# Peptides against a protein of PDB entry 4BOS: the designs that were tried, part 27

Target 1, 163 residues: chain A of PDB entry 4BOS
Amino acid sequence: PVLTRTVVPADNSCLFTSVYYVVEGGVLNPACAPEMRRLIAQIVASDPDFYSEAILGKTNQEYCDWIKRDDTWGGAIEISILSKFYQCEICVVDTQTVRIDRFGEDAGYTKRVLLIYDGIHYDPLQRNFPDPDTPPLTIFSSNDDIVLVQALELADEARRRRQ
Target 2, 163 residues: chain A of PDB entry 4BOS as posed
Amino acid sequence: PVLTRTVVPADNSALFTSVYYVVEGGVLNPACAPEMRRLIAQIVASDPDFYSEAILGKTNQEYCDWIKRDDTWGGAIEISILSKFYQCEICVVDTQTVRIDRFGEDAGYTKRVLLIYDGIHYDPLQRNFPDPDTPPLTIFSSNDDIVLVQALELADEARRRRQ

## One batch from the design tools (peptide; aimed at target 1 N12 D70 W73 I120)

Design b1_p20_1 (made by RFdiffusion4)
Pose (drawn by RFdiffusion4):
Structure b1_p20_1 (pose): chain A 163 residues (1-163), chain P 20 residues (1-20)
Amino acid sequence: as target 2 above (163 residues)
Amino acid sequence: ALAEKMALFAEKAAEKRAAR
């Protein structure tokens, strides 16, 4: 089986669309983004002690309004929140310098999902099978460390191809 | 509408790359 990127639209919401794709087992639905952003705002507004002005670079309310727009980009704050909400590890494979940032690293989730990130875009990763009957898988066991190795290599290859 | 969003994204991505 081969680790594979599926290209989602680069419409400013790719982070949410990519996360949704992997956690739902391979469903591409760009319309999920507004609701996922509202979910983020709901969680950010619920903990102003943690989501402080220092962390957000603005007021809690300003950040909530900002993230609810259709043109702002999700990042680490959003990913951390979505990892907990979905109760899975979200592994972002960064092809800029070829590393993996593992959200939910120490929460003991049983599940793991992967996104590939080039500094601008987010796309979901999935495992494809050469058997006509076996659909791609997007959710992996937390014990499954080999998929992380394959993702690091895909990151190397993706970096080479992009250059 | 989608094309407009993708054009905006491309513009923003170019500006971000130019700031490096």

Design b1_p20_1_s1 (made by RFdiffusion4, then SolubleMPNN; from b1_p20_1, 13 letters changed)
Fold by OpenDDE base, seed 5:
Structure b1_p20_1_s1 (fold): chain B 163 residues (1-163), chain A 20 residues (1-20)
Amino acid sequence: as target 1 above (163 residues)
Amino acid sequence: DLAAREAAAAARAAAILASL
């Protein structure tokens, strides 16, 4: 079994495309972004006391209008919201630092999914199997720490190739 | 899919931000 990266389009919606890919079991759908952006905006708008200007960097209303644009980038706020929505831990391995940021770690979820991030672009990760009849796996047990080690190895190799 | 999940997850509490 080998952990591999699926390259999604380098558009401004790569985070949403990548999350959709892993939580839906390996479905690549770049057209998913508009509705995911609207979902984020809806959740943010529903709790203006928590999602304050201090958190968002702009007013709640301004953020909601901003995130619904097709040319704005998602980040930690959006990942946190999507982790809660899909009831899974979202693990992001960063190729610049070779570390994993875990979103939803303390929520008690039984499942985790993995993304790889290079500072400007997100891609989904999947486990491939030698048996061609066994489809790639994108949803892992939250107890599967081997996949985290494999993700770190993948990120470290990516970093070395750039050096 | 996303639409099906949105319907199934209706009325879920707002997310809590992970530690930055």
Scores: peptide ipSAE 0.030, ipTM 0.671, DockQ to the pose 0.030
OpenDDE base, seeds 1, 2, 3, 4: peptide ipSAE 0.023, 0.026, 0.024, 0.027; ipTM 0.552, 0.656, 0.642, 0.663

Design b1_p20_1_s2 (made by RFdiffusion4, then SolubleMPNN; from b1_p20_1, 10 letters changed)
Fold by OpenDDE base, seed 3:
Structure b1_p20_1_s2 (fold): chain B 163 residues (1-163), chain A 20 residues (1-20)
Amino acid sequence: as target 1 above (163 residues)
Amino acid sequence: SLEERIARAAEKAAELLASL
């Protein structure tokens, strides 16, 4: 089994497309972004006490309006929210630092998904199997640390290509 | 529609988060 990268469109919504891909088992739908943005806004609006200005860096309403724009970028806040929503760890491997940021790691989730990040763009990761009839896997056990090692190897290789 | 499914899921998520 080999961990591979699926390149999604380089638009302002690559994070949402990538998350949707991995949590849906490998479904590429670049048109999912508006709904994903609305999902984030709905969750934030539903709990203004938790999602305060101190957390968001702006008022709850301002954030909701901002994230629903089609030209704004998702980041750590959105990943954290999506981790909670989908009840899974979201692990992001950074090709610049060759480090993994784990979101939801202390929540006790049994599943994890993986993204690769190059400083600007997000892509989903999947495990490909030798049997061509076995579909790629995008949802892993939270105890599967081998996939994290493979993600680091993939990121390290990507970094070397840019050097 | 996907939007409707997401909306319903968001409602459930809000309830879940409030119970944690």
Scores: peptide ipSAE 0.026, ipTM 0.620, DockQ to the pose 0.027
OpenDDE base, seeds 1, 2, 4, 5: peptide ipSAE 0.023, 0.022, 0.023, 0.020; ipTM 0.622, 0.609, 0.581, 0.531

Design b1_p20_1_s3 (made by RFdiffusion4, then SolubleMPNN; from b1_p20_1, 10 letters changed)
Fold by OpenDDE base, seed 2:
Structure b1_p20_1_s3 (fold): chain B 163 residues (1-163), chain A 20 residues (1-20)
Amino acid sequence: as target 1 above (163 residues)
Amino acid sequence: MLEEREARAARRAAELLAAR
């Protein structure tokens, strides 16, 4: 089994496309972003006491309007929200630092998904199997630390290619 | 530009996770 990167379009919505891909079991849908943005806005709007200006950096309403724009980039706040919504750990391996940022690691989730990030662009990661009839795996056990090692190896290789 | 946003978002995300 090998961990591989699926390149999604380098548009404003690469994070949403990547998350959708991994949580839906490997479905590439670049048109999913508007719905994903609306989902996040709906979650934020549903609890203005929790999703405060201190967390969002802007008013609840301003954030909701902002995230629903098709030209705004998702980041760590959106990852945190999506981790909670999908009840899974989201692990982001950074090719610039060769480190993994784990979102939802203290929530007790039994599942994890992985993204690769180069400082600008997000892509999803998947495990490919030797059997061609076995579809790639995008949802892993939160106890599967081997996949984290493989992600670091993938990031290190990516870094070397850019040097 | 994006890096600065990500840095701010990361700090806020940490606060979000700690607050739940």
Scores: peptide ipSAE 0.036, ipTM 0.707, DockQ to the pose 0.046
OpenDDE base, seeds 1, 3, 4, 5: peptide ipSAE 0.035, 0.033, 0.034, 0.022; ipTM 0.712, 0.701, 0.709, 0.583

Design b1_p20_1_s4 (made by RFdiffusion4, then SolubleMPNN; from b1_p20_1, 8 letters changed)
Fold by OpenDDE base, seed 1:
Structure b1_p20_1_s4 (fold): chain B 163 residues (1-163), chain A 20 residues (1-20)
Amino acid sequence: as target 1 above (163 residues)
Amino acid sequence: SMAEREARFAEKAAALLAAR
């Protein structure tokens, strides 16, 4: 089995497209972003005490309006929210640092998904199997450390190519 | 506690966002 990157469109919604891809088992839906943006806004709006200005960098209402725009970028805050919503650990391997940032690592989730990030763009990761009839896997056990190693290898290779 | 986990989680997310 080999971990591979699926390149999604380099638009303002690459994070949402990537998350959707992995949590839905490998479904590329470039039109998923508006729904996911609304979902995030709904979650944020539902708990203004937790999702405070200190966390959001703007008022709760301002954030909700902002994130629903089709030209605003998703980042760590949105990843954390989506991790909670989908009840899975979201692991982001950074090709610039060759490090994995884990979101939801202390929540006790049994599942993890993986993204690769280059500083401006997110892509989903999937495990391909030798049997061509076996569909790729995007949802892993939170105990699967092999997939994390493979993600780091991908990131390291990417970094070497840039050097 | 769950509240503590959520707080740490949010703090980590905010820190990572600010570092970018």
Scores: peptide ipSAE 0.025, ipTM 0.547, DockQ to the pose 0.031
OpenDDE base, seeds 2, 3, 4, 5: peptide ipSAE 0.023, 0.021, 0.024, 0.019; ipTM 0.639, 0.575, 0.585, 0.551; seed 2 fails the geometry check

Design b1_p20_2 (made by RFdiffusion4)
Pose (drawn by RFdiffusion4):
Structure b1_p20_2 (pose): chain A 163 residues (1-163), chain P 20 residues (1-20)
Amino acid sequence: as target 2 above (163 residues)
Amino acid sequence: SADAAEMSALQARLAREQAA
């Protein structure tokens, strides 16, 4: 089986669309983004002690309004929140310098999902099977460290192809 | 929205520059 990128629309919400795709087992639904952003705002507003002005670069309320727009880009704050909400490890494979940032690293989730990130775009990763009957898989066991190795290699290859 | 279109256009330009 081969680790594969599926290209989602680069409409400013790719982070949310990619996360949704992988946690729902391979469903592409761009309309999920506004709801996922509202979920983020709900969580950010619920902990102003943690989500401070220093962390957000603005007030808690300003951040909530900002993330609810259809044109702002999700990032580490959003990913950390979505990892907990969905109770899975979210592994972002960064093709800029070829590394993996593992959100939920120490929460002991049983599940793991992967996104590929080039500094500008987010797309979901999935495992494709050469058997006509076996659909792609987007959720992996936390014990499954080999998929992380395959993702690092895909990151190398993706970096070479992009250049 | 109009702002979203402008941001998408910026993102496309940045992607071309990154691939150059």

Design b1_p20_2_s1 (made by RFdiffusion4, then SolubleMPNN; from b1_p20_2, 9 letters changed)
Fold by OpenDDE base, seed 2:
Structure b1_p20_2_s1 (fold): chain B 163 residues (1-163), chain A 20 residues (1-20)
Amino acid sequence: as target 1 above (163 residues)
Amino acid sequence: SAARAEAIARRAALAAAQAA
């Protein structure tokens, strides 16, 4: 089994495309962003006490309008929200630092998904199996520490190759 | 997987609520 990167379009919605890919079991849908943006906005709007200006960096309403634009980038806030929504850890391996940022790690989720990030782009990660009839795995057990090691190795290779 | 199915169901339910 090998952990591999699926390159998604380098557009302003790469985070949403990548998350959608892994939580949907390996479905590449570059057109998923509008729905994902609306989902996030709805969640934020539903809890203005938690999603305050201190958290969002702008008013609740301003954030909702902002994230629904087709030219704004998602980041840590959106990952946190999506982690809570999908009830899974979202692990982001950073090729610049070769570190993994874990979102939802203390929430008690039994599943995790993985993304790779280079500072300006997100891609999803998947485990490919030797058997060609076995589909790639994108949702891992939160007890699977091997996949985290493999993600770090992949990130280190990416750093060395500057990709 | 069960995790995927639950996520899909949750998303579908939310989408249906938005459309209503």
Scores: peptide ipSAE 0.031, ipTM 0.662, DockQ to the pose 0.019
OpenDDE base, seeds 1, 3, 4, 5: peptide ipSAE 0.026, 0.026, 0.025, 0.030; ipTM 0.650, 0.617, 0.618, 0.663

Design b1_p20_2_s4 (made by RFdiffusion4, then SolubleMPNN; from b1_p20_2, 13 letters changed)
Fold by OpenDDE base, seed 3:
Structure b1_p20_2_s4 (fold): chain B 163 residues (1-163), chain A 20 residues (1-20)
Amino acid sequence: as target 1 above (163 residues)
Amino acid sequence: SAAREAAIAERAALSAALAA
């Protein structure tokens, strides 16, 4: 497919690097993680009623301290927060299961971005064009379901390589 | 490392809690 994977560093912050890459139109900035971690902590701290212990699995303050560590890994809640912040659907295709988890799918966003996940590592996905003068696309229409099919094909190929 | 394992476990726990 024309959808391709850009490998980002495996430095415990691959989720943040990958999200930054796709929402900024293909900018690879591994140094973005500390600020993104702080952004998430700020958002969580700002609404302790919504971001409760039931959601966080720990106190609001404990979570904020935890996510700001440089060695902690983001998950579903961080993706959900980033989806809300950037006002876009974040679609994660899993190479182990060949399934897509869609974050923000019920929010009515007009944009979607895609990540690929192998159970350990996140990478961003982009659409390449035959014209070399046309830069890769990382932000898609939320109505573009073709890109989801392409992501599943990419994940299926990755799974076959492991079998 | 133990720190990485703890981080992964915590991430999984948070994901499960959010999905519930």
Scores: peptide ipSAE 0.022, ipTM 0.593, DockQ to the pose 0.123
OpenDDE base, seeds 1, 2, 4, 5: peptide ipSAE 0.021, 0.021, 0.023, 0.021; ipTM 0.596, 0.604, 0.605, 0.611; seed 4 fails the geometry check

Design b1_p20_3 (made by RFdiffusion4)
Pose (drawn by RFdiffusion4):
Structure b1_p20_3 (pose): chain A 163 residues (1-163), chain P 20 residues (1-20)
Amino acid sequence: as target 2 above (163 residues)
Amino acid sequence: TAAFEAAREAAHEAGNALNA
């Protein structure tokens, strides 16, 4: 089986669309983004002690309004939040310098999902099977460290191809 | 750095065009 990127629309919401795609087991639904952003705002507003002005670069309320827009890009704050909400490890494979940032690293989730990130775009990763009957898988066991190795290699390859 | 930031801006504007 081969680790594969599926290209989602680069409409400014790719982070949310990609996370949704992998946590729902391979469903592409761009319309999920506004709701996922509202979920983020709900969580950010619920903990102003943690989501401080220093962390957000603005007020808690300003951040909530900002993330609710259809043109702002999700990042580490959003990913950390979505990892807990969905109770899975979210592994972002960064093809800029070829590394993996593992959200939920120490929460002991049983599940793991992967996104590929080039500094501008987010797309979901999935495992494709050469058997006509076996659909792609987007959720992997936390014990499954080999998929992380395959993702690192895909990151190398993706970096070479992009250059 | 400047080229990367320009690419980011272009990507943002392309996203806006898709939303429109």

Design b1_p20_3_s1 (made by RFdiffusion4, then SolubleMPNN; from b1_p20_3, 9 letters changed)
Fold by OpenDDE base, seed 2:
Structure b1_p20_3_s1 (fold): chain B 163 residues (1-163), chain A 20 residues (1-20)
Amino acid sequence: as target 1 above (163 residues)
Amino acid sequence: SAAFEALRAAAAARGRELLA
């Protein structure tokens, strides 16, 4: 089995497209972003005490309006929220640093999904199997450390290609 | 979608966390 990257459109919603892809088992839907943005905004609006201006960098209402725009980029805040929403670790391997940022690591989730990030763009990762009749896997056990090693190898290769 | 709406309602009652 080999871990591979599915390139999603390089639009303002690549994070949402990538997360949707992995949590839905490999469904590429670039049109998912508006609804996911509304989901994030709803969650943030529901807890203004936690999602304070200190965390958001803007007022709760301003953030909700901002994230629902079609031209704003998702990041760590949105990943954290989506991790909790989907009850899974979201592991982001960074090709610039060859490190994995693990969101939801301490929550005790039994599942993890993986994204690859180059400092600007997010793509989803999946495991392909030799059997062509076995569909790619996007949801892994949180005990599967091999997939993390494979993600690091993939990121290291990507870094070498750019050096 | 209907699925998102249902999941959103269920998730709203759950605690929220932000990676420190």
Scores: peptide ipSAE 0.020, ipTM 0.628, DockQ to the pose 0.023
OpenDDE base, seeds 1, 3, 4, 5: peptide ipSAE 0.020, 0.020, 0.019, 0.020; ipTM 0.576, 0.613, 0.625, 0.624

Design b1_p20_3_s2 (made by RFdiffusion4, then SolubleMPNN; from b1_p20_3, 13 letters changed)
Fold by OpenDDE base, seed 2:
Structure b1_p20_3_s2 (fold): chain B 163 residues (1-163), chain A 20 residues (1-20)
Amino acid sequence: as target 1 above (163 residues)
Amino acid sequence: TEEFRRRLEEARRRGLELLA
């Protein structure tokens, strides 16, 4: 079993496309972003007391309007919200620093998904199996630390290629 | 949770709100 990346379009919505891919079991849908953006906006709008300006950097309403634009980028806030919504850890391996940022690690989720990030682009990660009839795995056990090691190795290799 | 809120605020302060 080998951990590999699926390259998604380098548009303003690569984060949403990547998250959708891994949480849906490997479904590539470059048109999923508008719905994902609306989902986040709905969650934020539903709890203005929690999602305050202190967290969002703008008013609740301003954030909702902003995130629904097709040319705005997601970040840690959106990843955290999606982790909470899908009830899974989202682990982001950074190819620039060869580090993993874990979101939702303190929530007790039993599942984790992985993304690879190069500073300006997100791609989803998946585990491929030798048996061609066995579909790639995108949802891992939160106890599977081997996949984290594999992600770090993948990131280190990617970093070396760009040096 | 308070921990969730704290982490979100910390991420924003560090500029992680615009990752991609």
Scores: peptide ipSAE 0.092, ipTM 0.718, DockQ to the pose 0.042
OpenDDE base, seeds 1, 3, 4, 5: peptide ipSAE 0.026, 0.037, 0.038, 0.042; ipTM 0.619, 0.597, 0.649, 0.659; seed 4 fails the geometry check

Design b1_p20_3_s3 (made by RFdiffusion4, then SolubleMPNN; from b1_p20_3 with T1E E9R H12A N16R N19L)
Fold by OpenDDE base, seed 3:
Structure b1_p20_3_s3 (fold): chain B 163 residues (1-163), chain A 20 residues (1-20)
Amino acid sequence: as target 1 above (163 residues)
Amino acid sequence: EAAFEAARRAAAEAGRALLA
């Protein structure tokens, strides 16, 4: 089995497209972003005490309006929210540093999904199998540390290609 | 986060997929 990257459009919604891809089992849908943005805004608006200005960097209402725009980028806040919503660990391997940031690692989720990040763009990761009739896997056990090693190897290769 | 859970349930009922 080999861990591979599926390149999604290099637009401001690549995070949402990538997350949707992995949590839906490998469905590439660049049109998913508006609904996911609305979902995040709904969650944030539901708890202004937790999602405070200190956390958001802007008022709760300003953030909700901002994230629903089609030209704004998602980041750690959105990943954290999506991890909680989908009840899975989201692991982001960074090609610039060759390290993995794990979101939801302390929540006790049984599943994890993986993204690859190059500093400006997110792509989803999937495990391909030798049998061509076996579809790629995007949802892994949270105990599967082999996939994390493979993600680091993939990131290291990507880094070397840019050098 | 009780408010978060309420929002999550509402979104799920609206057709959003959950992994758990």
Scores: peptide ipSAE 0.032, ipTM 0.684, DockQ to the pose 0.024
OpenDDE base, seeds 1, 2, 4, 5: peptide ipSAE 0.032, 0.026, 0.030, 0.026; ipTM 0.686, 0.684, 0.683, 0.684

Design b1_p20_3_s4 (made by RFdiffusion4, then SolubleMPNN; from b1_p20_3, 11 letters changed)
Fold by OpenDDE base, seed 2:
Structure b1_p20_3_s4 (fold): chain B 163 residues (1-163), chain A 20 residues (1-20)
Amino acid sequence: as target 1 above (163 residues)
Amino acid sequence: EEAFRRELEEARERGRALLA
């Protein structure tokens, strides 16, 4: 089995498209971004005491309006929220640092998904199998540390190609 | 929930790291 990336559009919503891809089992749909943004806004709006200005860097209402724009970037805060919503660990392998940031790692989730990040773009990762009739896997066991090693190898190769 | 809070606080402290 080989870990590969699926390139998604660089349309300012690559994070949301990538998360949707992996948590839905490999469905590429850039049109999902508005719904993903609205999902996050609804979660944040539902608990203004928890999602305070101290957490968001702006008021709850300002954040919700901001994240629903079609041109705003997502980051660690949005990944954390999506990790909790989908009840899975979200692992981000960074090609600039060749390190993995794990979101939800202490939540006890049984599932993990993987994204690759290059500093300005997100893509989803998937495991391809030798049998062409076996569809790629995007949802892994949280105990599958081999996939993390493969992700690091993929990131290291990507870094070398850019140098 | 406490772990989630800590994770968000760390994300905030990193200045909204991993932006894209």
Scores: peptide ipSAE 0.551, ipTM 0.931, DockQ to the pose 0.040
OpenDDE base, seeds 1, 3, 4, 5: peptide ipSAE 0.285, 0.230, 0.486, 0.543; ipTM 0.830, 0.800, 0.903, 0.930

Design b1_p20_4 (made by RFdiffusion4)
Pose (drawn by RFdiffusion4):
Structure b1_p20_4 (pose): chain A 163 residues (1-163), chain P 20 residues (1-20)
Amino acid sequence: as target 2 above (163 residues)
Amino acid sequence: AAALAARAAANVAAREAELA
């Protein structure tokens, strides 16, 4: 089986669309983004002690309004929140310098999902099978460290191809 | 829809320039 990127629309919401794709087991639905952003705002507004002005670069309310727009890009704050909400590890494979940032690293989730990130775009990763009957898988066991190795290599290859 | 697509492309192009 081969680790594979599926290209989602680069409409400013790719982070949410990619996370949705992998946690729902391979469903591409761009319309999920507004709801996922509202979910983020709901969580950010619920903990102003943690989501402080220093962390957000603006007021808690300003951040909530900002993230609810259809043109703002999700990042580490959003990913950390979505990892907990979905109760899975979200592994972002960064093809800029070829590394993996593992959200939910120490929460003991049983599940793991992968996104590929080039500094500008997010796309979901999935495992494809050469068997006509076996659909792609997007959710992996937390014990499954080999998929992380394959993702690092895909990151190397993706970096070479992009250059 | 066309206007949103154009805005999204412009945003990506601006971010590519900043990153470079």

Design b1_p20_4_s1 (made by RFdiffusion4, then SolubleMPNN; from b1_p20_4, 12 letters changed; failed a check: too like the target's own chain)
Amino acid sequence: MEEARKRAAELLEARRRELA

Design b1_p20_4_s2 (made by RFdiffusion4, then SolubleMPNN; from b1_p20_4 with A1D A3E L4R N11L V12T)
Fold by OpenDDE base, seed 2:
Structure b1_p20_4_s2 (fold): chain B 163 residues (1-163), chain A 20 residues (1-20)
Amino acid sequence: as target 1 above (163 residues)
Amino acid sequence: DAERAARAAALTAAREAELA
């Protein structure tokens, strides 16, 4: 089995598309972003004490308006929120540094999903199987450290191609 | 963990700056 990436559109919503892809078991839906943006805004608005200006970098209301725009980019805050919402660890392998940033790693989740990030774009990762009748796997055990090694290898290869 | 958190925060801040 090999870990591969599915390239999603670079339309300012690649993070949301990528997360949706992996948490839904490999469903590519570039139109999912507006609803996911609203979901995040709803979660943030529901707890202004936790999602403070110190965390958001702007007021709670300003953030909610900002994240619901079609052209704003998701980042670590959104990943953290989505990790909590979907109750899974979200692992982001960075091709620039060949490092994995893990979100939700201390929450005790039994599942993890993986994204690959190059500094300006997110893509989802999946495990492909030799059996063509077995669909790719996007949700892994949080104990599966092999997939993390494979993600690092994938990122390292990507970095080498650009150097 | 602290280093990872710092990287995550930097990435978020960079995106917001690009849109400003």
Scores: peptide ipSAE 0.087, ipTM 0.739, DockQ to the pose 0.079
OpenDDE base, seeds 1, 3, 4, 5: peptide ipSAE 0.086, 0.077, 0.025, 0.021; ipTM 0.735, 0.729, 0.657, 0.636; seed 1 fails the geometry check

Design b1_p20_4_s3 (made by RFdiffusion4, then SolubleMPNN; from b1_p20_4, 6 letters changed)
Fold by OpenDDE base, seed 2:
Structure b1_p20_4_s3 (fold): chain B 163 residues (1-163), chain A 20 residues (1-20)
Amino acid sequence: as target 1 above (163 residues)
Amino acid sequence: SAARRARAAALLAAREAALA
């Protein structure tokens, strides 16, 4: 089996498209962003004590209005929220640093999903199998350390191609 | 999905309860 990258549109919503892809088992839906943005805003609004200005960099209400715009980019805050919502570890392999940033690793989730990030754009990762009748896997066991190694290898290869 | 909507409702309810 090989870990591969599925390139999603390079629009303002690549993070949301990528997360949706992996948590839904490989469903590419570039139109998912508005709903996911609304979901995040709803979660943030529900806990103003935790999602404070210190965390958000703006007031709770300002953040909610901001994230619901169709031209704003998601990042670590949104990934953390989505990890909690989908009850899975979200692992982001960075091609610039060849590091994996793990979100939700302390929560005891049994599942993990993987994204690849180049400093600007997010794409989802999937495991392809030799048997064409076996669909690609996007949701892995949180004990599957092999997939993390494969992700690092993929990121390192991407970095070398850019050097 | 229905499952996702149910999870969202549960999560929001839990957070609201924590604030009360």
Scores: peptide ipSAE 0.028, ipTM 0.638, DockQ to the pose 0.021
OpenDDE base, seeds 1, 3, 4, 5: peptide ipSAE 0.027, 0.024, 0.026, 0.028; ipTM 0.639, 0.648, 0.651, 0.637

Design b1_p20_4_s4 (made by RFdiffusion4, then SolubleMPNN; from b1_p20_4, 7 letters changed)
Fold by OpenDDE base, seed 1:
Structure b1_p20_4_s4 (fold): chain B 163 residues (1-163), chain A 20 residues (1-20)
Amino acid sequence: as target 1 above (163 residues)
Amino acid sequence: DAARRARAAALLAERERELA
């Protein structure tokens, strides 16, 4: 079994496309971003006391309007929200630092999904199996540390190619 | 519980934004 990268469009919504891909079991849907943006906005709007200006960098309402734009980039705060929503750990392997940022690692989730990040662009990761009849896996056990090692190896190789 | 998830997400987001 090998961990592979599926390149999604390099647009403002690559994070959402990538998250959707992995949480839906490997479904590439370039049109998923508007709904995911609205989902995040709905969650943020539901708790203005906790989603404060200090956390959002803008007022609750301003953030909701901002994130629903088609040209704004998702980042760590959106990953955190999506991790909680989908009840899974989201692991982001960074090709610049060759390290993994784990979102939701302290929540006790049984599932993890993996993204690869180069500083601006997100792509989803999947495990391919030697048996062509076995579909790729995008949702892993939170106890599967082998996939994290494979992600680091993949990121390190990407870094070496860039250098 | 959506409310619990929202609250937890906000707290986690604050910490993880600092790390990212």
Scores: peptide ipSAE 0.032, ipTM 0.683, DockQ to the pose 0.033
OpenDDE base, seeds 2, 3, 4, 5: peptide ipSAE 0.031, 0.031, 0.033, 0.032; ipTM 0.667, 0.669, 0.684, 0.681; seed 4 fails the geometry check

